Peptides against a protein of PDB entry 3HUF. Designs and how they scored, part 57

Target 1, 320 residues: chain A of PDB entry 3HUF
Amino acid sequence: MWIIEAEGDILKGKSRILFPGTYIVGRNVSDDSSHIQVISKSISKRHARFTILTPSEKDYFTGGPCEFEVKDLDTKFGTKVNEKVVGQNGDSYKEKDLKIQLGKCPFTINAYWRSMCIQFDNPEMLSQWASNLNLLGIPTGLRDSDATTHFVMNRQAGSSITVGTMYAFLKKTVIIDDSYLQYLSTVKESVIEDASLMPDALECFKNIIKNNDQFPSSPEDCINSLEGFSCAMLNTSSESHHLLELLGLRISTFMSLGDIDKELISKTDFVVLNNAVYDSEKISFPEGIFCLTIEQLWKIIIERNSRELISKEIERLKYA

## One batch from the design tools (peptide; made by RFdiffusion4, then SolubleMPNN)

Design b2_p13_6_s4 (from b2_p13_6, 5 letters changed)
Fold by OpenDDE base, seed 5:
Structure b2_p13_6_s4 (fold): chain B 320 residues (1-320), chain A 13 residues (1-13)
Amino acid sequence: as target 1 above (320 residues)
Amino acid sequence: DLEKKLEELEKEE
């Protein structure tokens, strides 16, 4: 999200979130959803127009800012951004930090990009929330991205957490839910005067973890917890692979259960399958090795004695 | 006073 603050109390000592939209900036405007009052005698009544675009799909993957357009409103002394005069037709900026000087005002408006990218694991929830979140200047998507700051947990009552949620937890992404999204959607009007009124996602995250027994106490309890073990996985999702890597597993990939030969079994402690393959091919599992789903593995990993539990299962099958 | 001159120049808009 874009945040503005200013030197010399020209913004009344307040920070403001700029959501996607158009703003008239000047001395003789009233603060609202489309106007930014700047208190200086050295600026025009209507000095500049700021236009913030909605996030692009690229912005979700890069964590880049919403495009920031500045146009001078034919003022006597013009507008500068990063010490450069704004062109007559306006200029667009993708820099994360903008120093905006209105006319000869000695104090600048400082605009900075606060990164917030929300990943969803549920396409239905994305479809429900994406438009509203994009109107807040928040990039959204389904796919894993290094730019993701928040992850929306799919709330299905009585279901296991998804692989996406597991991975989001281990990579220390802030997990949020629909309650946070609802709250976030309501703040648009209240944060006009004070950007500090933005809700804290970490409190939501703490509550999710506290109230759900499917989470370990910390990501650190699970990261590299299976170091020294080897698994084979069916080549399914990149997230599943990354999850297993974060557990410290040595991973071999195969295309079908038929590719699991005696050599692979000899080098592998267990086989990880997706639910569909596990359910459909349970009768065709290789002898001498145990197969489990990621969800079954996760249930073991969240236990304090995860290494002992896995070791016992491996031993049981090696000596059988 | 540069401020006063600026004020006079900007009052015309």
Scores: peptide ipSAE 0.058, ipTM 0.771, DockQ to the pose 0.111
Fold by OpenDDE base, seed 4:
Structure b2_p13_6_s4 (fold): chain B 320 residues (1-320), chain A 13 residues (1-13)
Amino acid sequence: as target 1 above (320 residues)
Amino acid sequence: DLEKKLEELEKEE
């Protein structure tokens, strides 16, 4: 989201979040959802128009800012952005840092992009929240993105955390829930005057981790915890593959259980299966190999003695 | 002094 601050107390010493929308900026406007009062005698009554667009699909993957349009309102001394005079028709900016000079005011408005990209674990939650979050200037999506800063955990009561949640945790994304999203939806009006009133996602995350025994204390406890082990997995999920990589595993891929030959078994400590394959094929598992689901693996990984636990299971099956 | 001069220039708008 865009945040503005200003030098010389021209914004009354406050930071403000600018959501997608249009703002009239000037000396003689009242702060509201469409106006930004700037306190300087060197600023016109109505000086500039800021227009922030909703996030694009590309912004979700790049972590780029919502497009920021600036138009001078035919002022005597104009408006500058990053030392460049704004054109008569207005200019659009995609830079994450904008120094906005209104007329000859010696103090600038500093606009900066706070990166917030929310990944959803399921399409239903995305469908429910995407529109509202986009109106906050927050890019949203389902697919993995390097720009993802937050991950919405779907709290299905009594279910294990999803692979997406596991991966988000290991990626050190801030895991949030629907309660945080609900809170975000309510603060839109309150943050007009003070950007600090934004809810702390880290507090939400800490509470999720504290209250859920399926999370280790930190991602660092799991990252590379299985270094030196080798696994094989079905070539089904990129997220699953990336998760296993973050555990430090050497990964071999296969297309079917029938492709698990003696050579693969000799190079593999265990086989990771999805739940559907595990449940359907558990009777036909190759002898001498430890097969488990990602969820079963995760339950081992969160234990302090994960390496020992896995080693014991491998030994049981190799020497049985 | 600069602020006063700027004030004079802007009172005309």
Scores: peptide ipSAE 0.060, ipTM 0.779, DockQ to the pose 0.129; fails the geometry check
Fold by OpenDDE base, seed 2:
Structure b2_p13_6_s4 (fold): chain B 320 residues (1-320), chain A 13 residues (1-13)
Amino acid sequence: as target 1 above (320 residues)
Amino acid sequence: DLEKKLEELEKEE
């Protein structure tokens, strides 16, 4: 999201969130959803137009800002952005920090980009919320991104958390739910004059973790907790692979259970399967190897003695 | 004096 602040009292000492849209900036305008009053005798009645575009797909992957357009409204002293005069037709900016000088005003408006990118676990939730979040200047998507700051957990009562949720947690992404999204959708008008009224996602996250026994106390409790163990997995999910890497596992991949040869068995402590393969093939599992689902593995990982638990299960199957 | 001059210049806009 774009936030503006100003030097001196020209913005009445307030920080303002600028959502995607168009704003007339000047001395003789009233603050509302499309106007920004600036209090200075050196600023024209209607001085500039700010236009903030909705997020692009690229912005989701890069964490880059929504495009910020500035146009001078034919003022005597013009408008500058980052010490450069704004062109007659206006200019567009993709920098995360903009120093905007209106005419000869000795105080500048400082615009800065606060990075927020929301990943969704399922396409249905994305379809429901993406439009509203984009209108807040928040990039959204389904795929993993290094720019992702928040992850939306789907509330399925009584189900295990998804691999996506597990991975988001281990990546230290702020996990949020539909309640937080609902709250975000209601605050748009209330945050115009006070950017501090933006809801704290970290509080929502803390509440999710506290109220769900499927989460460990911290990601640090799980990261590298299985260092020194080796696993094999079916080459079906990149997200599952990344999750297992964060656990500190050495990973081998195979295409089918029939590809699990004596060599693979000799170097592998256990095999990780998805639920569909586990349920369909459990009768045909190779002898002498421990097979489990990623959800079963997660249940072991969240325990304080995870290494001891997994070692015990490996030994149990070697001697059976 | 400068502020007053700027005010006068802006009254013409």
Scores: peptide ipSAE 0.056, ipTM 0.776, DockQ to the pose 0.119
Fold by OpenDDE base, seed 1:
Structure b2_p13_6_s4 (fold): chain B 320 residues (1-320), chain A 13 residues (1-13)
Amino acid sequence: as target 1 above (320 residues)
Amino acid sequence: DLEKKLEELEKEE
């Protein structure tokens, strides 16, 4: 989201969120969803137009800002952005920090991009929320992205958390739910004058973790917790691979269970399978190797004695 | 006052 603040109290000492939309900026406008009042005698009654575009698909992957367009409204002294005069037809900006000078006003409007990028675990939830979140200037998507700041957990009551949720947790992404999204959608009008009124996603996250026994106390409890162990996995999911890497595992990949030869078995402590393969091929598992699902592995990882538990399971199958 | 002068200059357009 774009946030503006200004020097010299020209914004009345307030930080304002700018959602996608068009704003007339000037001395003689009233603050609302389409106007930004600036208090200076050196600023025209109607000085500039700011236009913030909705997020692009690229912005989801890069964490880049919504495009910020500035047009001078034919003022005598013009408008500058980052010390450069705005062109006659307006200019567009993708920088995360904009210093906007209106005319000869000695005080600048400082616009900065607050990164918020929401990954969804569920495509149905994405379809439900994407439009509303994009209108808040929040990029959204399903795919893993290094730019993601928040992850929407699917609330299926009574099911194990998904691999996406596990990975989001270990990546220290703020896990949120639909309740946070609902709240976020309602604050759009209230945060116009005060950017501090944005809902605290960390509080939502803390509540999710506190109320769900499927999470460890912290990501740090799990990160590198299986250092020194080796696993093999089916090359089916990038998220699964990254999850196992964050656990400190040495990972070998295979395309089918038939690729698990004696050499791979000799170097591998256990095989990680997805649920579909585990359930369908359980009878055809290679002898002498411990096979488990990611969900089964997660249940071990969240325990305080995870290393001891996994070692016992490995040993149990070596002597069976 | 520079601000007053600027305000006057903007009112004249």
Scores: peptide ipSAE 0.061, ipTM 0.789, DockQ to the pose 0.117

Design b2_p13_7_s1 (from b2_p13_7, 6 letters changed)
Fold by OpenDDE base, seed 5:
Structure b2_p13_7_s1 (fold): chain B 320 residues (1-320), chain A 13 residues (1-13)
Amino acid sequence: as target 1 above (320 residues)
Amino acid sequence: SAKEEEELRKKYS
């Protein structure tokens, strides 16, 4: 999200979030969803127009800012951004930091991009929330991204957490839920005068973890917890692969259960399967190898003695 | 942990 602050109390000492939209900036406007009052005798009544675009799909993957357009409203002394005079037709900016000088005002408006990028685990929830979040200047998507700051956990009562949620936890993404999104949607009007009124996602995260026994105490308890073990994985998802890598596993990939030969068995401690394959082909599992789902593996990993538990299962099947 | 909270705060900021 874009946040503006200003020197010399020209924004009354307050910070403001700028959501996607158009803002008239000047001395003789009242702060609202479309206006930014600037308190200086050196600026025009209506001085500039700021236009913030909604996030692009690219912004979701890069964590880049919403495009920030500045136009001078034909003022006597113009507008500058980063010491450069704004062109007659306006200019667009993708820099994360903008110093905006209105006319001869000695104090600048400082705009900076605070990265917030929300990944959804559930396409239905994405469909529900994406439009609203994009109108807050928040990029959203389903695919994993290095720019992801927050992850929306799907709340299904009595279901295991998804691979996406597991991975989000291990990569130390802030896990949030629909309650946080609802709260976030309500602040749009209140943050006009005070950007500090943005709800704390960390509190939401803490509550999620505290109230769900499917999470370990920390990501560090699971990261590299299976170092030294080897698994074979049916090539199902990149996210599953990354999850297993974070556990410290050496991973071999295969395309079908038929590819699991004696050689693969000899160098593999266990096989990780997706739920569909596990359920459909459990009768055809190779002899002498431990096959499990990621969800079953996760249930072992969250235990304090995970290494011992896995070792016992491996031994049981190798020597049976 | 306090360290995790600090890392999370850095990501959120």
Scores: peptide ipSAE 0.000, ipTM 0.361, DockQ to the pose 0.017
Fold by OpenDDE base, seed 4:
Structure b2_p13_7_s1 (fold): chain B 320 residues (1-320), chain A 13 residues (1-13)
Amino acid sequence: as target 1 above (320 residues)
Amino acid sequence: SAKEEEELRKKYS
């Protein structure tokens, strides 16, 4: 999201979130969803127009800001952004930091991009929330992105957390839920005056972790917890692979259960399967190898003695 | 994207 603050109390000492939309900036406007009052005698009554675009698809992957357009409203002394005079037709900016000087005002408006990029675990939740979040200037998507700052966990009562949620947790992404999104959707009016009124996603995350026994106390409890072990997995999911890598596992891939030969077994401590393969093929598992699902693995990983638990299962099957 | 939705539907189906 774009946040503006200013020097010299020209924004009344307040920070403001600029959602996608158009803002008239000037001395003689009233703060609302389309106006930014700036208190300076050096600023025109109507000085500039700011236009924040909705996030692009690229912004989801890059964590780039919503495009920020600045137009001078034919003022005597113009408008500058990053010490450069805004062109007559306006200019567009993709920099994360903008120093906006209105006329000869000695104090600048500082616009900065606060990265908030929300990944959704499922398409249904994305479909429900994407439009609203995009109108807040928040990029949204389903795919893993290095730019993701938040991850929406779908709270299905009584279900295991998804691989996406597990991976988001290990990546130290702030996990949020629908309650946070609902709250976030209501703040649009309140944050006009004070950007600090934005709900704390970290508080939401802490509450999720505290109230859900499927999460360890920290990602660090799980990261590299299985260092030295080797697994094999079906080459079907990149997220699953990345999850297993974060556990410190050496990973081999196979295309079918038939590829689990003596050689693979010799170098592999256990096999990770998806639920469908596990349920359908459990009767046909190779002898002498520990097969489990990612969800079963996760249940072991969150235990304090995860290494001992895995070792016991490996030994049980090697000596059986 | 519609393609992402379809890929995830395939993953969760």
Scores: peptide ipSAE 0.000, ipTM 0.259, DockQ to the pose 0.008
Fold by OpenDDE base, seed 3:
Structure b2_p13_7_s1 (fold): chain B 320 residues (1-320), chain A 13 residues (1-13)
Amino acid sequence: as target 1 above (320 residues)
Amino acid sequence: SAKEEEELRKKYS
């Protein structure tokens, strides 16, 4: 989201969130969803137009800002952004920091981008929420991205957390739920005057972790917890691979259970399978190897003695 | 941990 603040009390000492939309900026406008009042005698009654575009798909992957357009409204002394005069037809900016000078005002409006990118685990939820979140200037998507800051967990009571949720937790993404999304959709008016009134996603995350026994106390309890162990997995999920990497595992990939030969078994402590393969192939598992699902692995990983538990299971199956 | 909360806070505040 774009946040603006200003020097010299020209924004009345307040910070504002600028959502996607158009704003008339000037001395003789009233603060609302489409106007920014700037208090200076050096600023025109209607001085500039700010237009913030909705996020692009690229912005989801890069964490880049919504495009910020500035147009001078034919003022006597013009408008500058980052010490450059705004062109006659307006200019567009993708920099994360903008110093906006209105006319001869000695004080600048400082715009800065606060990155927020929300990943969804469920495509139906993405379809439901994407438009509303994009109108908040929040990029959304399904795919993992290094730019993701938040992850939407679907609360299905009594279900195991998904691989996406597990990975989101380990990569220290703020896990949120539909209640937080609902709250975000309602706060637009309150944050016009005070950007600090944006709902705290960390509170939502803390509540999720506290109320769900499927989460360890911290990601650090799990990161590299299986260092020194080796696993094999089906080459089906990049997210599963990344999850296992964060556990500190040496990973071998295979295309089918038939590719699990004596050589692979000799260098592998256990095999990680998805639920579908595990359930369908239980009868055909290679002898002398520990096979488990990622959900079963997760249940072990969240225990304080995870290394000892895995070691015992490996030993049990080597001697069975 | 309190330290991790502070790091998360610094990253997302």
Scores: peptide ipSAE 0.000, ipTM 0.359, DockQ to the pose 0.017
Fold by OpenDDE base, seed 2:
Structure b2_p13_7_s1 (fold): chain B 320 residues (1-320), chain A 13 residues (1-13)
Amino acid sequence: as target 1 above (320 residues)
Amino acid sequence: SAKEEEELRKKYS
């Protein structure tokens, strides 16, 4: 999201969030969803137009800002952005920091980009919320991105958390839920005068972790917790692979249980399966190897003695 | 606060 602040009292000492849309900036406008009042005798009644575009798909992957357009409204002394005079037809900016000088005003409006990119776990939730979030200037998507700041957990009461949620947690992404998204949708008008009225995503995250026993106290409790162990991964997603890597596992990937020979079994501590393969192939599991689902593995990993627990299960099956 | 969120983002980055 774009946030503006100003030197001196020209913005009345307040920060303001600028959502995608068009704003008339000047001395004789009233603050609302399309106007920004600036208090200075050196500023024209209607001085500039700011236009913020909705996020692009590229912005989701880069964490780049929504495009910021500035046009001078034919003022006597013009408008400058980052010490450059705005062109007659207006200019567009993709920099994360904009120093906006209105005429000869001795104080500058400072615009800065606060990076917020929301990943969704499923396409249904994305379809429901993407439009509203884009209108807040928030990029959204399904795919993993290094720019992702928040991850939407789907609340299915009584179900295990998804692999996506597990991975988001280990990546230290702020996990949020539908309640947070609902709250974001209600505050759009209230944050015009005070950017601090934005809902605290971190408080939402803390509440999710506190109220769900499927989360450890911190990602650090799980990262590299299985260092030194080796697994074979069968018919699982790329996201599952990344999750297992964050646990510190050495991973071999196979397409079927038939690809696992005696030599590989001797070097593999356990096999990780998706639920469908685990349920369908239980009868055909190779003898002497520990097979489990990623959800079963997660239940072990969240325990403080995870290494001892997994070692005990491996030993139990070698001597059985 | 925006500052606490940024500090936590820094702590989790």
Scores: peptide ipSAE 0.000, ipTM 0.390, DockQ to the pose 0.019; fails the geometry check

Design b2_p13_7_s2 (from b2_p13_7, 5 letters changed)
Fold by OpenDDE base, seed 5:
Structure b2_p13_7_s2 (fold): chain B 320 residues (1-320), chain A 13 residues (1-13)
Amino acid sequence: as target 1 above (320 residues)
Amino acid sequence: EKKEEEELRKKYS
């Protein structure tokens, strides 16, 4: 999201979030969803127009800012952004930091981009929330991204957390829920005068972990917890692969259960399968190897004695 | 106007 602050109290000592939309900026406007009052004698009554675009799909992957357009409203002394005069037709900016000078005002409006990119675990929740979040200037998507700051878990009562949620947790992404999204959707009016009223996602995350026994106390309890073990998995999910890497596992990939030969068994401690393959093929598992789902593995990993538990299961099946 | 800008600049620089 874009946040503006200003020097010399020209914004009344307050910060403001700028959501996607158009703003008239000037001395003789009243602060609302489409106006920014600036308190200076050196600026015009209506001085500039700011237009913030909705996030692009690219912005979700890069964590880049919503495009910021500035137009001078034919003022005597013009408008500058980063010491450069704004062109007659306006200019667009993709920099994360903008110093906006209105006319001869000795104080600048400082606009900065606070990165927030929300990944969704399922397409249904994305479909429900994407429009509202994009109107807040928040990029949204389904795929893993290095720019992802927040992850929306799917709350199914009584179900195991998804691989996406497990991976988001281990990546130290802030996990949020629908309650946080609902709260975000209501803040537009309250944050006009005070950007500090933006909801704290970390509080939501702490509450999720506290109230759900499927999470360990910290990601550090799980990261590299299986260092020295080797697994094999079907080449089906990149997130599953990355999750197993974060556990410190050496990973081999195969295309089908039929590819699990004596050589693969000799160098592998266990096989990780998705639920569909596990349920359909459990009668056809190779002898002498421990096969489990990611969800079964996760239940072991969250235990304090995870290495002992997994070693016991490996030994039980290798010598059976 | 110029004098007020210069005074403001001096006060907050």
Scores: peptide ipSAE 0.015, ipTM 0.416, DockQ to the pose 0.093
Fold by OpenDDE base, seed 3:
Structure b2_p13_7_s2 (fold): chain B 320 residues (1-320), chain A 13 residues (1-13)
Amino acid sequence: as target 1 above (320 residues)
Amino acid sequence: EKKEEEELRKKYS
């Protein structure tokens, strides 16, 4: 989201979140959802127009800012952004840091981008929330991205956490739920005056982890916990691959269970399968190798003695 | 716990 602050009390010593939308900036406007009052005699009554666009799909993958348009409202001394005069038709900015000078005011409005990108675990929740979150200037998507800061956990009562949730946790993404999204949708008015009133996603995350025994105490408990072990996996899921990498596993990939030859078995401690393959093909598993699902692996990984548990299962099947 | 919380806060602040 865009946050503005300024020196010299020209913003009354307050920071403000700018959501996507249009703002008239000037001395003789009242602060509201479409106006920013700036207190200086050097600033015109109506000085500039700020227009913040909704996030693009690219912004979800890059963590880039919502486009920030600045137009001078035909003022005597113009408007500058990053020491450059704004063009007559206005200019658009994609920099994460903007120093906005209104006329001859000695104090600048500093606009900075706080990156927040929300990944969803399923298309249905994305479809439900994307529009509202985009109107907050929050990029949203389904796919893994290095720019993702938050991950929406689907609350299915009594179900195991998804691979996406497991990976999000190990990647140190802030896991949130629909309750946090609801809270975000209500804060628009309060954060106009004080950007610090933005709800803390970390509190939501802590509550999720604390109240769900399917999570370890920290990602660090699991990261590289299986260093030195080797696995093979079906080449079907990028999230699954990345999850296994974060566990410190050496990973081999195969296209079908029939590709699991003696050479692969000799180099592999266990095989990781998705639930569908595990359930359908369990009768056809190669002899002498430990096959498990990611969810079964996760249940072992969250235990304090995960290495010993994995070793015991490998040994049991090697001698069976 | 507190250090990880501070690192998370720094990453997202």
Scores: peptide ipSAE 0.000, ipTM 0.332, DockQ to the pose 0.017
Fold by OpenDDE base, seed 2:
Structure b2_p13_7_s2 (fold): chain B 320 residues (1-320), chain A 13 residues (1-13)
Amino acid sequence: as target 1 above (320 residues)
Amino acid sequence: EKKEEEELRKKYS
């Protein structure tokens, strides 16, 4: 989101969040959803117009800012952004930091981009929330991105956490739920005057982890916990592959169970299967190899003695 | 958010 601050108390010592929309900036306007009062004798009654666009699809992958447009309202001394005079028709900015000088005011308005990108685990929740979050200046999507800051966990009571949730946790992404999104949607009016009133996503995350025994105490407890082990997986999910890499596993891929030859078995400690393949009565697992699902693997890796548990299970099948 | 992300990074670094 865009946040503005200013020197010399020209914004009354307050920071303000700017959501997508249009703002008239000047000395003789009242602070509201469309106006920013600036206290200086050097500033015109109506000095500039700020327009913040909704996020683009590209912004979700890059963590780039919503486009920030500045127009001078035909003032005597103009408007500058980053020491450059704003053109007569206005200019658009994609820089993460903007120093905005209104006329001859010796104090600048400093606009900075605070990156928040929300990944969703399922398309239904994305469809429900994307429009509202985009109106807050928050990029949203389904696919993994290096720019993602938050991950929305779907609360299914009594179900295991998804591979997406497991991976988001190990990547140290802030996991949030629908309750946080509901709260975030209500705060829009209160944060106009005080950006510090934004809900703490970390508190939500801490509560999720504390109240769900399917999470380890920290990502560090699981990252590289299976270093030195080798697995084979069915080439079904990129997220599954990345998850297994974060566990420190050496990974071989296969297209079908029939591709598991003696050479692969000799180099592999266990095989990771999806639930549909694992639960299929029509599939005979190769003899002498430990097969498990990602969910079964997750239940082992969250234990403090995960390496010992995996080793014991591999040994049981070699001597059976 | 950036302070939260920095605090997360500090807590998990």
Scores: peptide ipSAE 0.000, ipTM 0.328, DockQ to the pose 0.017
Fold by OpenDDE base, seed 4:
Structure b2_p13_7_s2 (fold): chain B 320 residues (1-320), chain A 13 residues (1-13)
Amino acid sequence: as target 1 above (320 residues)
Amino acid sequence: EKKEEEELRKKYS
């Protein structure tokens, strides 16, 4: 999200979030959803127009800011952004930091991009929330992205956490829930005057972790916890592969259970299967190898003695 | 990537 602050109390010492939309900036406007009052004698009554665009699809993957347009409203001394005079027709900016000088005001408005990019695990939840979040200047998507800062956990009561949630946790992404999204949707008006009123996602995350026994205390408890072990997996989701990599596993891929030959077994400690294959093919599992689902693996990983548990299962099946 | 989104859609649809 874009946040503005200013020097010399020209924004009354307050930080403000600029959501997608258009703002008239000037000395003689009242702060509201479309106006930014700036307190300086050097600033015109109506000085500039700021326009924040909604996030692009690219912004979800790059973590780039919403496009920031600045137009001078035909003022005597113009407007500058990063020491450059704004063009007559206005200019658009994609820099994460903007120093906006209104006329001859010695104090600048500092606009900075606070990275917030929300990944959804569930497409239905994305469909429900994307529009609202985009109107907050928050890029959203389903796919994994290095730019993602937050991950929406699907609250299905009684279900295991998804691979996406597991991976998000190990990536140290802030896991949030629908309650946080609901709260985010309500703050739009309150944060006009005080950007600090944004809900704390980290508090939400801490509460999720604390209240759900499916999470270890920290990602560090799981990262590389299976270093030295080798697994084979079906050529399935990229997230599943990345999850297993974060566990420190050496990974071999196969296309079918029939590809699990003696050679693969010789170099593999266990086989990771998706739930559908595990349930359908459990009768046909290769002898002498430990087969488990990602969810079963996760249940082992969150245990303090994960390495010992895995070792015992490997030994039980290889030497039986 | 599009396949993964389609698989997610299929899983949750």
Scores: peptide ipSAE 0.000, ipTM 0.258, DockQ to the pose 0.008

